Peptides against a protein of PDB entry 6PSE. Designs and how they scored, part 72

Target 1, 78 residues: chain A of PDB entry 6PSE
Amino acid sequence: PSEEEEYARLVMEAQPEWLRAEVKRLSHELAETTREKIQAAEYGLAVLEEKHQLKLQFEELEVDYEAIRSEMEQLKEA

## One batch from the design tools (peptide; made by RFdiffusion4, then SolubleMPNN)

Design b2_p18_4_s3 (from b2_p18_4, 5 letters changed)
Fold by OpenDDE base, seed 2:
Structure b2_p18_4_s3 (fold): chain B 78 residues (1-78), chain C 78 residues (1-78), chain A 18 residues (1-18)
Amino acid sequence: as target 1 above (78 residues)
Amino acid sequence: as target 1 above (78 residues)
Amino acid sequence: MSDEEIREFFERILKEAE
Protein backbone atom coordinates (compact mmCIF):
# COMPACT_ATOMS: atom_id res chain seq x y z
CA PRO B 1 0.00 0.00 0.00
CA SER B 2 1.02 3.62 -0.54
CA GLU B 3 2.19 5.75 2.36
CA GLU B 4 -1.10 7.60 2.10
CA GLU B 5 -3.09 4.38 2.44
CA GLU B 6 -0.95 3.27 5.37
CA TYR B 7 -1.47 6.60 7.09
CA ALA B 8 -5.21 6.38 6.51
CA ARG B 9 -5.24 2.95 8.12
CA LEU B 10 -3.22 4.24 11.05
CA VAL B 11 -5.72 7.03 11.64
CA MET B 12 -8.62 4.59 11.44
CA GLU B 13 -7.10 2.18 13.94
CA ALA B 14 -5.57 4.77 16.27
CA GLN B 15 -6.49 5.25 19.91
CA PRO B 16 -7.87 8.57 21.12
CA GLU B 17 -4.56 9.54 22.72
CA TRP B 18 -2.73 9.18 19.40
CA LEU B 19 -5.48 11.04 17.58
CA ARG B 20 -5.33 13.96 20.03
CA ALA B 21 -1.57 14.13 19.61
CA GLU B 22 -1.96 14.07 15.84
CA VAL B 23 -4.50 16.89 15.93
CA LYS B 24 -2.03 18.92 17.99
CA ARG B 25 0.83 18.13 15.60
CA LEU B 26 -1.17 18.99 12.50
CA SER B 27 -2.48 22.19 14.06
CA HIS B 28 1.06 23.27 14.83
CA GLU B 29 2.32 22.47 11.34
CA LEU B 30 -0.64 24.26 9.80
CA ALA B 31 0.06 27.37 11.87
CA GLU B 32 3.73 27.39 10.88
CA THR B 33 3.03 26.74 7.21
CA THR B 34 0.40 29.47 7.20
CA ARG B 35 2.89 31.94 8.68
CA GLU B 36 5.47 30.98 6.06
CA LYS B 37 2.89 31.39 3.29
CA ILE B 38 2.05 34.87 4.54
CA GLN B 39 5.72 35.79 4.76
CA ALA B 40 6.30 34.59 1.20
CA ALA B 41 3.42 36.73 -0.02
CA GLU B 42 4.73 39.80 1.80
CA TYR B 43 8.19 39.34 0.33
CA GLY B 44 6.76 38.76 -3.11
CA LEU B 45 4.84 42.02 -3.01
CA ALA B 46 7.95 43.87 -1.86
CA VAL B 47 9.99 42.51 -4.77
CA LEU B 48 7.23 43.42 -7.21
CA GLU B 49 7.33 46.98 -5.93
CA GLU B 50 11.11 47.13 -6.21
CA LYS B 51 10.97 45.84 -9.77
CA HIS B 52 8.35 48.43 -10.63
CA GLN B 53 10.46 51.26 -9.22
CA LEU B 54 13.50 50.00 -11.09
CA LYS B 55 11.52 49.87 -14.31
CA LEU B 56 10.47 53.48 -13.86
CA GLN B 57 14.08 54.51 -13.32
CA PHE B 58 15.15 52.53 -16.36
CA GLU B 59 12.55 54.16 -18.57
CA GLU B 60 13.58 57.61 -17.35
CA LEU B 61 17.22 56.92 -18.08
CA GLU B 62 16.31 55.56 -21.49
CA VAL B 63 14.58 58.83 -22.35
CA ASP B 64 17.56 60.86 -21.17
CA TYR B 65 19.94 58.62 -23.08
CA GLU B 66 18.04 58.97 -26.32
CA ALA B 67 17.99 62.74 -25.92
CA ILE B 68 21.76 62.94 -25.54
CA ARG B 69 22.32 60.35 -28.26
CA SER B 70 20.24 62.37 -30.67
CA GLU B 71 22.01 65.62 -29.80
CA MET B 72 25.39 63.95 -30.19
CA GLU B 73 24.43 62.53 -33.56
CA GLN B 74 23.38 65.99 -34.73
CA LEU B 75 26.69 67.48 -33.63
CA LYS B 76 28.66 64.80 -35.46
CA GLU B 77 26.69 65.28 -38.65
CA ALA B 78 27.23 69.08 -38.63
CA PRO C 1 -12.18 31.17 27.97
CA SER C 2 -10.39 32.05 24.74
CA GLU C 3 -11.30 30.31 21.51
CA GLU C 4 -7.98 28.50 21.73
CA GLU C 5 -8.80 27.21 25.20
CA GLU C 6 -12.26 26.13 24.09
CA TYR C 7 -10.80 24.29 21.11
CA ALA C 8 -8.27 22.59 23.34
CA ARG C 9 -11.08 21.42 25.60
CA LEU C 10 -13.06 20.18 22.63
CA VAL C 11 -10.10 18.11 21.44
CA MET C 12 -9.61 16.69 24.92
CA GLU C 13 -13.25 15.67 25.31
CA ALA C 14 -13.87 14.57 21.72
CA GLN C 15 -14.84 11.07 20.65
CA PRO C 16 -12.61 9.10 18.29
CA GLU C 17 -14.94 9.72 15.35
CA TRP C 18 -14.62 13.49 15.76
CA LEU C 19 -10.87 13.24 16.22
CA ARG C 20 -10.47 11.19 13.03
CA ALA C 21 -12.52 13.74 11.14
CA GLU C 22 -10.40 16.56 12.57
CA VAL C 23 -7.18 14.82 11.55
CA LYS C 24 -8.57 14.51 8.04
CA ARG C 25 -9.63 18.16 7.97
CA LEU C 26 -6.29 19.43 9.25
CA SER C 27 -4.36 17.21 6.85
CA HIS C 28 -6.34 18.61 3.96
CA GLU C 29 -5.82 22.22 5.06
CA LEU C 30 -2.12 21.59 5.60
CA ALA C 31 -1.75 20.14 2.12
CA GLU C 32 -3.52 23.10 0.53
CA THR C 33 -1.61 25.67 2.58
CA THR C 34 1.67 23.95 1.72
CA ARG C 35 0.85 24.07 -1.98
CA GLU C 36 0.05 27.77 -1.76
CA LYS C 37 3.27 28.44 0.16
CA ILE C 38 5.30 26.69 -2.52
CA GLN C 39 3.54 28.58 -5.27
CA ALA C 40 4.16 31.88 -3.50
CA ALA C 41 7.84 31.05 -3.24
CA GLU C 42 8.01 30.15 -6.93
CA TYR C 43 6.38 33.41 -7.96
CA GLY C 44 8.66 35.37 -5.67
CA LEU C 45 11.73 33.79 -7.23
CA ALA C 46 10.46 34.52 -10.72
CA VAL C 47 9.99 38.19 -9.88
CA LEU C 48 13.44 38.31 -8.30
CA GLU C 49 14.96 36.95 -11.48
CA GLU C 50 13.14 39.50 -13.61
CA LYS C 51 14.28 42.30 -11.31
CA HIS C 52 17.85 41.07 -11.54
CA GLN C 53 17.77 41.03 -15.34
CA LEU C 54 16.31 44.51 -15.36
CA LYS C 55 19.04 45.72 -13.03
CA LEU C 56 21.70 44.37 -15.36
CA GLN C 57 20.13 46.20 -18.27
CA PHE C 58 19.89 49.36 -16.21
CA GLU C 59 23.55 49.22 -15.24
CA GLU C 60 24.58 48.67 -18.85
CA LEU C 61 22.53 51.65 -19.98
CA GLU C 62 23.98 53.74 -17.17
CA VAL C 63 27.50 53.03 -18.40
CA ASP C 64 26.58 53.94 -21.96
CA TYR C 65 24.82 57.08 -20.78
CA GLU C 66 27.81 58.28 -18.77
CA ALA C 67 30.08 57.71 -21.76
CA ILE C 68 27.94 59.86 -24.03
CA ARG C 69 27.39 62.45 -21.30
CA SER C 70 31.12 62.80 -20.79
CA GLU C 71 31.80 63.10 -24.51
CA MET C 72 29.06 65.69 -24.86
CA GLU C 73 30.44 67.71 -21.96
CA GLN C 74 33.89 67.70 -23.57
CA LEU C 75 32.48 68.95 -26.86
CA LYS C 76 30.61 71.77 -25.13
CA GLU C 77 33.68 72.87 -23.21
CA ALA C 78 35.85 73.00 -26.36
CA MET A 1 1.69 34.78 -15.22
CA SER A 2 1.68 38.55 -15.40
CA ASP A 3 2.88 40.73 -12.56
CA GLU A 4 -0.72 41.70 -11.96
CA GLU A 5 -1.81 38.08 -11.62
CA ILE A 6 1.06 37.43 -9.23
CA ARG A 7 0.14 40.51 -7.21
CA GLU A 8 -3.45 39.36 -6.97
CA PHE A 9 -2.29 35.96 -5.80
CA PHE A 10 -0.19 37.47 -3.01
CA GLU A 11 -2.93 39.87 -2.03
CA ARG A 12 -5.40 37.01 -1.82
CA ILE A 13 -3.10 35.15 0.54
CA LEU A 14 -2.76 38.21 2.76
CA LYS A 15 -6.48 38.91 2.70
CA GLU A 16 -7.29 35.36 3.76
CA ALA A 17 -4.89 35.75 6.67
CA GLU A 18 -6.81 38.72 8.11
Scores: peptide ipSAE 0.670, ipTM 0.878, DockQ to the pose 0.955
Fold by OpenDDE base, seed 4:
Structure b2_p18_4_s3 (fold): chain B 78 residues (1-78), chain C 78 residues (1-78), chain A 18 residues (1-18)
Amino acid sequence: as target 1 above (78 residues)
Amino acid sequence: as target 1 above (78 residues)
Amino acid sequence: MSDEEIREFFERILKEAE
């Protein structure tokens, strides 16, 4: 049997005291996992914003670079 | 009493059938929340890696830009 | 996925937490 099937059997055969403890454990893990999920989402949004700002800066620099490159090319061909 | 205190009391007074159902519910929610957390982490890492690659490209362009700028400045002063 | 799709995913998570 899979671990999931074994766990399901354990739950079916468990006493109330064990079940209450398991509810408490699962509630705690769910709360922690939920907080971590939220933190991951907040972090992800922050990195997305930073990446976007960096992209804007990069595109601005590309424009400036091409302007100077073009000017240099014109001076060489003259 | 807080919702948490009320829930704790409910769990203490619950019958085994309710407790087993609650374990099943919490296990399901934990599994779903865990999958979402992992997915959020994967997306966050992907964006972070893209940001890092963009930063490297930006720094390379800055070097190239300063080289051309310096060359142009030297030509102007000559 | 596009950055916008990823953004929407994160925003959904945060909205559900409210």
Scores: peptide ipSAE 0.670, ipTM 0.879, DockQ to the pose 0.950
Fold by OpenDDE base, seed 1:
Structure b2_p18_4_s3 (fold): chain B 78 residues (1-78), chain C 78 residues (1-78), chain A 18 residues (1-18)
Amino acid sequence: as target 1 above (78 residues)
Amino acid sequence: as target 1 above (78 residues)
Amino acid sequence: MSDEEIREFFERILKEAE
């Protein structure tokens, strides 16, 4: 039997004391996992914003670079 | 009493049938929350990698830009 | 997946946490 099937059987055969302890354990793990999920989302949004700002700066620099490159090339060809 | 205190009392007074159902509910929510946390982390890492590559490209372009700018300035001052 | 889709995913997570 799979681990899940074995766990399910354990839950079905468990006494109330074990079940109460398991509810407490699962509640704690859920709270921790939820907090971590939220933190991951907050961090992800921050990185997305940083990447966006960097992209804008890069595109501006590309325009400036091409302008100077073109001017320099024209001077060389003259 | 707080919601947590009321919930704790409910767990203490609950029958085995309710407790088994609650274990099942919490297990399901934990599995879903865990999946979402993992997915959030994966997306965050992907964005971080993209930002890193973009930063490298930006820094390379800055070097090239400053080189051309300096060359152009020297030509103007000569 | 686009950056916008990723953003929406993160925002959904945060909204559900409210």
Scores: peptide ipSAE 0.671, ipTM 0.878, DockQ to the pose 0.952
Fold by OpenDDE base, seed 5:
Structure b2_p18_4_s3 (fold): chain B 78 residues (1-78), chain C 78 residues (1-78), chain A 18 residues (1-18)
Amino acid sequence: as target 1 above (78 residues)
Amino acid sequence: as target 1 above (78 residues)
Amino acid sequence: MSDEEIREFFERILKEAE
């Protein structure tokens, strides 16, 4: 049987004391995992914002670069 | 009593059938939350990588820009 | 996924946590 099937059987045959302990364990893990999920989301949003700002800066520099490049090319052709 | 205290009391006084159902519920929520956490981490890493690549491109462009700017400045001073 | 889709995903997570 798979671990999941064995676990299911354990739950079905378990005494109340074990079940209460399992509820406590699962509640704890759920709380931790939820916090980690939230942290990941917060961090992700921060990185997205940083990337966005960097992209804007890059685009501005690209415009400036093309302007100078074009001017330089024109001067060399003259 | 707080919701947490009431829940704790419920767990303490619950019959095995309720406890088994609660284990199932919590297991399901934990699985879902875990999947979301993993997905959040994957997205975060992807954005980080994109930001890193963008930063490298920005730095390269910055070097090229400074080179042209300096050359242009020298030509104008000559 | 687009940045917007990723943003929406993260925002959904945070909204659900409220």
Scores: peptide ipSAE 0.670, ipTM 0.878, DockQ to the pose 0.955

Design b2_p18_4_s4 (from b2_p18_4 with P1M R6K S12K R15K)
Fold by OpenDDE base, seed 5:
Structure b2_p18_4_s4 (fold): chain B 78 residues (1-78), chain C 78 residues (1-78), chain A 18 residues (1-18)
Amino acid sequence: as target 1 above (78 residues)
Amino acid sequence: as target 1 above (78 residues)
Amino acid sequence: MSDEEKRAFFEKILKEAE
């Protein structure tokens, strides 16, 4: 039997005291996991924003660079 | 009473059938939330890597830009 | 939080999921 099947059997055969303890355990783990999920999402969004701002700066610099590069290239050809 | 206190009371007074159903519900939510947490972490790492690569490209372009800018400035002064 | 701290946080999550 899989661990899932064994766990399901345990739940079906368990006494109320065990079931209450299991509800408490699962509730705690769910709360903790939810907090971590939210925190991960917040961090991810922060990095996305930083990346976006950096991308804007990069694109601006690319435009300026190409302008100077083009001018320099024209001067070299003259 | 808070929702948490009411829930705690419900768990204490609940029949085994309700408790088993609650264990199943919580297990499902925990599994789903865990999957979402993992996905958020994977996504976060990917964005961090993308930002890092972009930063390297930006810094390289800054160096190249300043080199050309300096050369152009010297030519203008001549 | 720094990028390094965020990285460590994400990596911790993934390690615990193994």
Scores: peptide ipSAE 0.680, ipTM 0.882, DockQ to the pose 0.955
Fold by OpenDDE base, seed 1:
Structure b2_p18_4_s4 (fold): chain B 78 residues (1-78), chain C 78 residues (1-78), chain A 18 residues (1-18)
Amino acid sequence: as target 1 above (78 residues)
Amino acid sequence: as target 1 above (78 residues)
Amino acid sequence: MSDEEKRAFFEKILKEAE
């Protein structure tokens, strides 16, 4: 039997005291995991915003660079 | 009483059938939340890498821009 | 938090999931 099947059997045959303890354990782990999930999402969004701002700055610099490059090229051709 | 205290009382007074169902519910939610936490972390790392690559490109362009700007300024001063 | 701190946080999550 798989670990999942063994666990399912344990739950089915367990006494109420064990079941109550398991509910408490799972509730605690769920709360912690949920908090970490939220933190990960928040950090990801922060990095996304920073990347987006950087991209805007990069695109602006690219425009300025091409303007100067074009001016220099025109001067060289004249 | 708080919702937490009410839930704790429910668990304490619940029948085995309810407790088994609650273990199953919590196990399922924990599995889903864990998967979502992992996905959030993977996504966060991907965005971090993208931002880092963009920053490197930006810094390279900044160097090239300053080189052309300086050359242009020298030509104007001559 | 710095990018390095965020990276460490994400990597910890992924390592614990292995």
Scores: peptide ipSAE 0.680, ipTM 0.882, DockQ to the pose 0.953
Fold by OpenDDE base, seed 3:
Structure b2_p18_4_s4 (fold): chain B 78 residues (1-78), chain C 78 residues (1-78), chain A 18 residues (1-18)
Amino acid sequence: as target 1 above (78 residues)
Amino acid sequence: as target 1 above (78 residues)
Amino acid sequence: MSDEEKRAFFEKILKEAE
């Protein structure tokens, strides 16, 4: 039998005291996992914002670069 | 009483059938939340990589920009 | 929190899932 099937059998045959303890265990793990999920999402959003700001700066620099490049090219061709 | 206290009381007074159903519910939610946590982490790593690549491109453009700016300045001053 | 610390956090999550 798979671990899943064994666990299912355990749950079916378990006494109320074990079941209550299992509810407590699962609730705790769910709370911790939820906290970690939220924290991961927050970190991801922070990085996204930083990336976005960097992209804006990059685009501004591209504009400035093309302006100077064009001016210099015109000077060299004249 | 808080919702937490009410839930705790419910668990203490619940019949085995309810407890088994609750174990099943919590197990399902834990599995889903775990999957979402993993997805959030994978996404976070991807964004970090994108930000890093963008930063490298930005730094390269800065070097090129300064080179052209300096050359143009020299041409104008000559 | 630095990018390196965030990376470590994400990698820890993924490692624990293996």
Scores: peptide ipSAE 0.680, ipTM 0.882, DockQ to the pose 0.954
Fold by OpenDDE base, seed 2:
Structure b2_p18_4_s4 (fold): chain B 78 residues (1-78), chain C 78 residues (1-78), chain A 18 residues (1-18)
Amino acid sequence: as target 1 above (78 residues)
Amino acid sequence: as target 1 above (78 residues)
Amino acid sequence: MSDEEKRAFFEKILKEAE
């Protein structure tokens, strides 16, 4: 039997005391995992925002660069 | 009583059938939340890499821009 | 948190999932 099948059997055959303990364990793990998920999402969002700001700066610099490049090209062609 | 206290009481007074169902529910939610946590981490790493690549491109453009700016400044001062 | 700290956090999550 798979671990999943073995666990299912355990749950089916378990006494109330074990089941209550398992509910407590799972509730705790769920709470911790949820906290970590939220934190990961928050960090990801922060990086996205930073990336976006960097992109805006990059695009601004590209505009400035092309302006100077064009002016320089005109001077060299004159 | 708080919701936590009420839930604790419910677990303590619950029948085995309810407890088994609760174990199943919590196991399912834990699995889903774990998947979401992993996904959030994967996305976070991807965005970090994208930001890093963008930063490298930005720094390269800054170098090129300063070179042209300096050359242009020299031409205007001559 | 720094990007390095965030990376470490993400990598920890993924490592624990292995």
Scores: peptide ipSAE 0.680, ipTM 0.882, DockQ to the pose 0.954

Design b2_p18_5_s1 (from b2_p18_5, 9 letters changed)
Fold by OpenDDE base, seed 3:
Structure b2_p18_5_s1 (fold): chain B 78 residues (1-78), chain C 78 residues (1-78), chain A 18 residues (1-18)
Amino acid sequence: as target 1 above (78 residues)
Amino acid sequence: as target 1 above (78 residues)
Amino acid sequence: MMDEASLKAILEEERARE
């Protein structure tokens, strides 16, 4: 039998005391996993903001670079 | 009473049939929350990689910009 | 695939529960 089938049988045959303990265990794991999900979301948003700021700086530098490149090219052609 | 205290009382007073249903519910929510956590983590890693690539491009452009700026400054001083 | 909106939704859902 699969682990899932064995677990299902255990739940069906379990006494109330075991079931209450299992509810408590699952509630704890759910709370921890939820916290980790939130942390992952917060981190992802922070990195996204950093990437956005870097992109703005990159685009500004591209404009400045093209301005100097164009001026340099004009001087060399003259 | 807090929602947590009320829930705790419900679990303590519940019949085995309700407890089995609650185990099933919590298992389902845990599976969904775990999936969302993983997806959030994967997204964060993808954005981090994109940020890293952008940073490399930015640093390369800075080098090129400083090279042209320096050459331009030398031409203007001559 | 998740996006920024999905991450924001995760945070908003939790804020609504607390």
Scores: peptide ipSAE 0.367, ipTM 0.859, DockQ to the pose 0.881
Fold by OpenDDE base, seed 1:
Structure b2_p18_5_s1 (fold): chain B 78 residues (1-78), chain C 78 residues (1-78), chain A 18 residues (1-18)
Amino acid sequence: as target 1 above (78 residues)
Amino acid sequence: as target 1 above (78 residues)
Amino acid sequence: MMDEASLKAILEEERARE
């Protein structure tokens, strides 16, 4: 039997005391996993914002660079 | 009583059938939450990699910009 | 794949639960 089938059988045959303990265990793991999910989401959004700010700075520098490049090119052609 | 205390009481007084259903519910929620956590982490990592590449490009452009700026300054001083 | 909107939705859902 698969691990899932074995677990299902265990749950079906379990005594109330075991089931209560399992509810407690799963509740704890769910709470922890939920916290970790939130933290991952927060981190992702923070990095996204940092990337966005960097992109804006990059685009500004590109404009400045092209301006100087163009000026330099004109001076060389004269 | 707090919601947590009420839930704890419910678990303590619950019949095996309810407990089995609760184990199933919690297992499902845990699986979904885990999947979402992983997806959030993967997204964050992808954005981080994009940010890193952008940073490298930005730093390269800064070097090129300073080179042209310096050359222009020298030409103006001559 | 998850996107920015999905991440924001996660955070908004949690804020609504609190």
Scores: peptide ipSAE 0.363, ipTM 0.858, DockQ to the pose 0.859
Fold by OpenDDE base, seed 2:
Structure b2_p18_5_s1 (fold): chain B 78 residues (1-78), chain C 78 residues (1-78), chain A 18 residues (1-18)
Amino acid sequence: as target 1 above (78 residues)
Amino acid sequence: as target 1 above (78 residues)
Amino acid sequence: MMDEASLKAILEEERARE
């Protein structure tokens, strides 16, 4: 039997004391996992914002670079 | 009493049938939350990699820009 | 696949539940 089937059987045959303990365990794990999910989401959004800011800076530099490049080309051709 | 205390009392006084249902519910929520956590983490990592690549491109452009700037300055001063 | 909107939804859902 799969681990899932074995677990299901355990739950079906378990005494109330075990079931209460399992509820407590699962509640705790859910709380922790939820916290971790939130942290992952917050981190992802922070990095996304940083990337966006960097992109804006990059685009600004590209404009400045092209301006100087063009000016330089004009000077060399004159 | 807090919701947590009320829930704790409910668990303590619950019949096995309710407890089994609660285990099933919590297991399902844990699985879903875990999936979402993983997906959030994967997304964050992808964005981080994109940001890193962008940073490298930006730094390369900065070097090129400074080179042209310096050359331009030399030409103007000569 | 998750996107920015999905991440924001996660945070909003939790905020609403609190």
Scores: peptide ipSAE 0.365, ipTM 0.859, DockQ to the pose 0.877
Fold by OpenDDE base, seed 5:
Structure b2_p18_5_s1 (fold): chain B 78 residues (1-78), chain C 78 residues (1-78), chain A 18 residues (1-18)
Amino acid sequence: as target 1 above (78 residues)
Amino acid sequence: as target 1 above (78 residues)
Amino acid sequence: MMDEASLKAILEEERARE
């Protein structure tokens, strides 16, 4: 039997004391996993914002670079 | 009583049928939340890599810009 | 793959529970 089938059998045959303990365990794991999910989401959004700011800086530098490049090209061709 | 205390009482007084159903519910929610956590983490890593690549491009452009700026400054001061 | 909207949805769901 698969681990899932074995677990299902255990739950079906378990005494109330084991079931209460399992509810407590699962509730704790769910709370921790939920917190970690939120942290991962917050981190992802923070990095996305940083990338966006960097992209804006990059585009500004590209404009400045092209301006100087064009001026330099004009001076060299004169 | 807090919601947590009320839930704890419910678990303590619950029949085996309710406890089995609660284990099933919590197991399902844990599996879903775990999947979402992993997906969020993977997204964050992908965006981080994109930001890193953009940073490298930005630094390369800064080098090129400073080279032209320096050359232009030298020409203007001569 | 998850996107920005999905991450925002995660955070909004939690804010709604508070």
Scores: peptide ipSAE 0.365, ipTM 0.859, DockQ to the pose 0.848

Design b2_p18_5_s2 (from b2_p18_5, 9 letters changed)
Fold by OpenDDE base, seed 4:
Structure b2_p18_5_s2 (fold): chain B 78 residues (1-78), chain C 78 residues (1-78), chain A 18 residues (1-18)
Amino acid sequence: as target 1 above (78 residues)
Amino acid sequence: as target 1 above (78 residues)
Amino acid sequence: SMDEASLQAILEEERARQ
């Protein structure tokens, strides 16, 4: 049997004291995991925003670069 | 009483059938939250890497831009 | 705040747990 099946059987055969302890354990783990998930999401969003701003700056620089490049090419040909 | 205190009381006074159902509920939520946490972490890492690569490209372009800008300035002054 | 090392740690922890 899989660990999942064994766990399911354990839950079905467990006494109330074990079940209450398990609820407490799972609640704690869920709270921690939720916090970590939120932190990961917040960090990801922050990095994404930074990346977006950087991309805008990059695109602006590309435009400026091409403008100067074009003008430079004209000056060199003259 | 806080919702947390009320929940704690509910768990303490609950019958095995409710407790088993609660274990099942919490297990499910934990599994989902864990998956989401992992996904958030992976996403954050991916975005961070993309940002890093973009930053490198931006810095390279800045160098190239300054080189052309400097040369352009020289040509205009001549 | 969370950094790359923190994100990596989250992933490594989960891999180790499984």
Scores: peptide ipSAE 0.278, ipTM 0.852, DockQ to the pose 0.856
Fold by OpenDDE base, seed 3:
Structure b2_p18_5_s2 (fold): chain B 78 residues (1-78), chain C 78 residues (1-78), chain A 18 residues (1-18)
Amino acid sequence: as target 1 above (78 residues)
Amino acid sequence: as target 1 above (78 residues)
Amino acid sequence: SMDEASLQAILEEERARQ
């Protein structure tokens, strides 16, 4: 039998005291996992914003670079 | 009384059938929340890598830009 | 896969639950 099947049997045969303890355990794990999920989401969004700002700076520099590069190339061709 | 206190009372007064159903519900929510947490974490790491690559490109362009800028400035001063 | 909208949805869902 799989662990899942064994766990299911345990739950079905368990006394109320064990079931209440299991509800408490699962509630705690759910709360903790939820907190971690939120933190992961917040971090991901923060990094996205940083990447976006960096991309804007990069694109601005590309424009400036191409302007000077073009001017320099024209001077060399003359 | 807070929702937490009310829930605690419900669990303590519940019949085994309700408790088994609650274990099942919490197990399901925990599994879903865990999946979402992992996905959020994986996405955050992917974005972080993209930002890192972008930063490297930006720094390389800065070096190239400063080289041309300096050369152009020297030509103008001569 | 997830995207920005998915991450935002996670946060919004949690805010609604609390």
Scores: peptide ipSAE 0.299, ipTM 0.857, DockQ to the pose 0.876
Fold by OpenDDE base, seed 1:
Structure b2_p18_5_s2 (fold): chain B 78 residues (1-78), chain C 78 residues (1-78), chain A 18 residues (1-18)
Amino acid sequence: as target 1 above (78 residues)
Amino acid sequence: as target 1 above (78 residues)
Amino acid sequence: SMDEASLQAILEEERARQ
């Protein structure tokens, strides 16, 4: 039997005291995992915003660069 | 009493059938939350890598830009 | 980076738990 099936059997045959303890354990793990999920999401959003700002700056610099490059090219060809 | 205290009392007084159902519920929520946490973390890492690559490109362009700017300035002052 | 390490830690913790 799989671990999942074994766990299911354990739950089915468990006494109330064990079940209460399991509820407590799962509740704790859920709370921790939820917090970690939120933190990960918040971080991802922050990095995304930083990337977006950097992209805008990059695109602006590209425009400025091409302007100077073009001017320089014209001077060289004149 | 707080919601937490009420929930604790519910668990203490609950029948085995309710407790088994609660274990099942919590297990399901934990599995889902765990998956979401992982997905959030993976997304954050991906965005971070993209930002890093963009930063490198930006810095390279900045160097090239300053080189052309300097050359142009020298030509104007000569 | 510190940020990358933190995200990686989340992933590693989960892998260790599995």
Scores: peptide ipSAE 0.275, ipTM 0.851, DockQ to the pose 0.627
Fold by OpenDDE base, seed 5:
Formats: structure tokens, sequence, C-alpha cells
Structure b2_p18_5_s2 (fold): chain B 78 residues (1-78), chain C 78 residues (1-78), chain A 18 residues (1-18)
């Protein structure tokens, strides 16, 4: 809050030249942050898809494992 | 002229009152975009950890499966 | 998931702005 209040005072008392520079700075930071946000979102979705594929493989292996386990159990009990 | 060039001209010719309002607008958008970026990044990391845990489980099951498969193969070949 | 939907919303919003 203190830093925010100080910044607000600075903006209020600033000359047009400083304000134009600040608009430029903020516009640049916003563009970069937006790009980073998009990249983070895309990465998250990619990892999610990878996890989903891995889960499918895991479930398939579980089925195969249980089939062999059951067969082995039957053979050992005979 | 491009939208960027038109915006640049607007900023250059703008009155201090407009410039202060623009600083406020951009600051707000930057704060929101930053929050969203962080949230996206945190989610991506969480999913990555989940994928890692799933991979460990998968590898453990593969070991168990190969053990049973090998035992079964030996029994069938005898 | 709710988080997935949030990520999709981010991408959709950006696509709409382009």
Amino acid sequence: as target 1 above (78 residues)
Amino acid sequence: as target 1 above (78 residues)
Amino acid sequence: SMDEASLQAILEEERARQ
C-alpha cells in the first residue's frame, strides 16, 4: 500500500514527458507478460495431455498385468 | 498507418489527464495479466508433478509385470 | 478440470483479440 500510494503520487505529480515514458514502459511489460501467460497456458495444456496419455498406458498395463496375474494364480492353484 | 503508429501518435499528442488515465489502465491490465500468468505457471507445475508421480507408478508396475511375465514364460517353457 | 478450463479460457481470449 505504501509503495502503491507513493507511485500514485508520482503519477499525479508527473510531467507529460514522464507519463508518456511510463505508458511506453507499461505497454511493453504488458506485451511481454501476456506472451509469458500464453506460453504458461500452452505448456500446462501440453503437460496435461502427456499425463493423460501416460494414464491410458498405465491403465492398459494394469489390464495386462491382472490378466497374467490371474492366469498365474490359476496355474499355481492347480 | 498501423494501429501501433496511431496509438503512438495518440500518446504523443495526449493531454496529461489522458496520460494519467492510460497509466492507470495499463497498470491494472498488467496486474491482472501477471496474476493469470502466475496461476497458469503454478498449474503447469502441479500437473508436471502429477505426471511424474504417475510415471513412477507406471515404472513400478512395469517391473512387476516383467517379473510375472518372466516367471510365466519359464513355467510354460518347462 | 477447473484449472484446465482456466487455461483454455486464457488461450481463447487471446485468440479472440487477434
Scores: peptide ipSAE 0.289, ipTM 0.855, DockQ to the pose 0.680

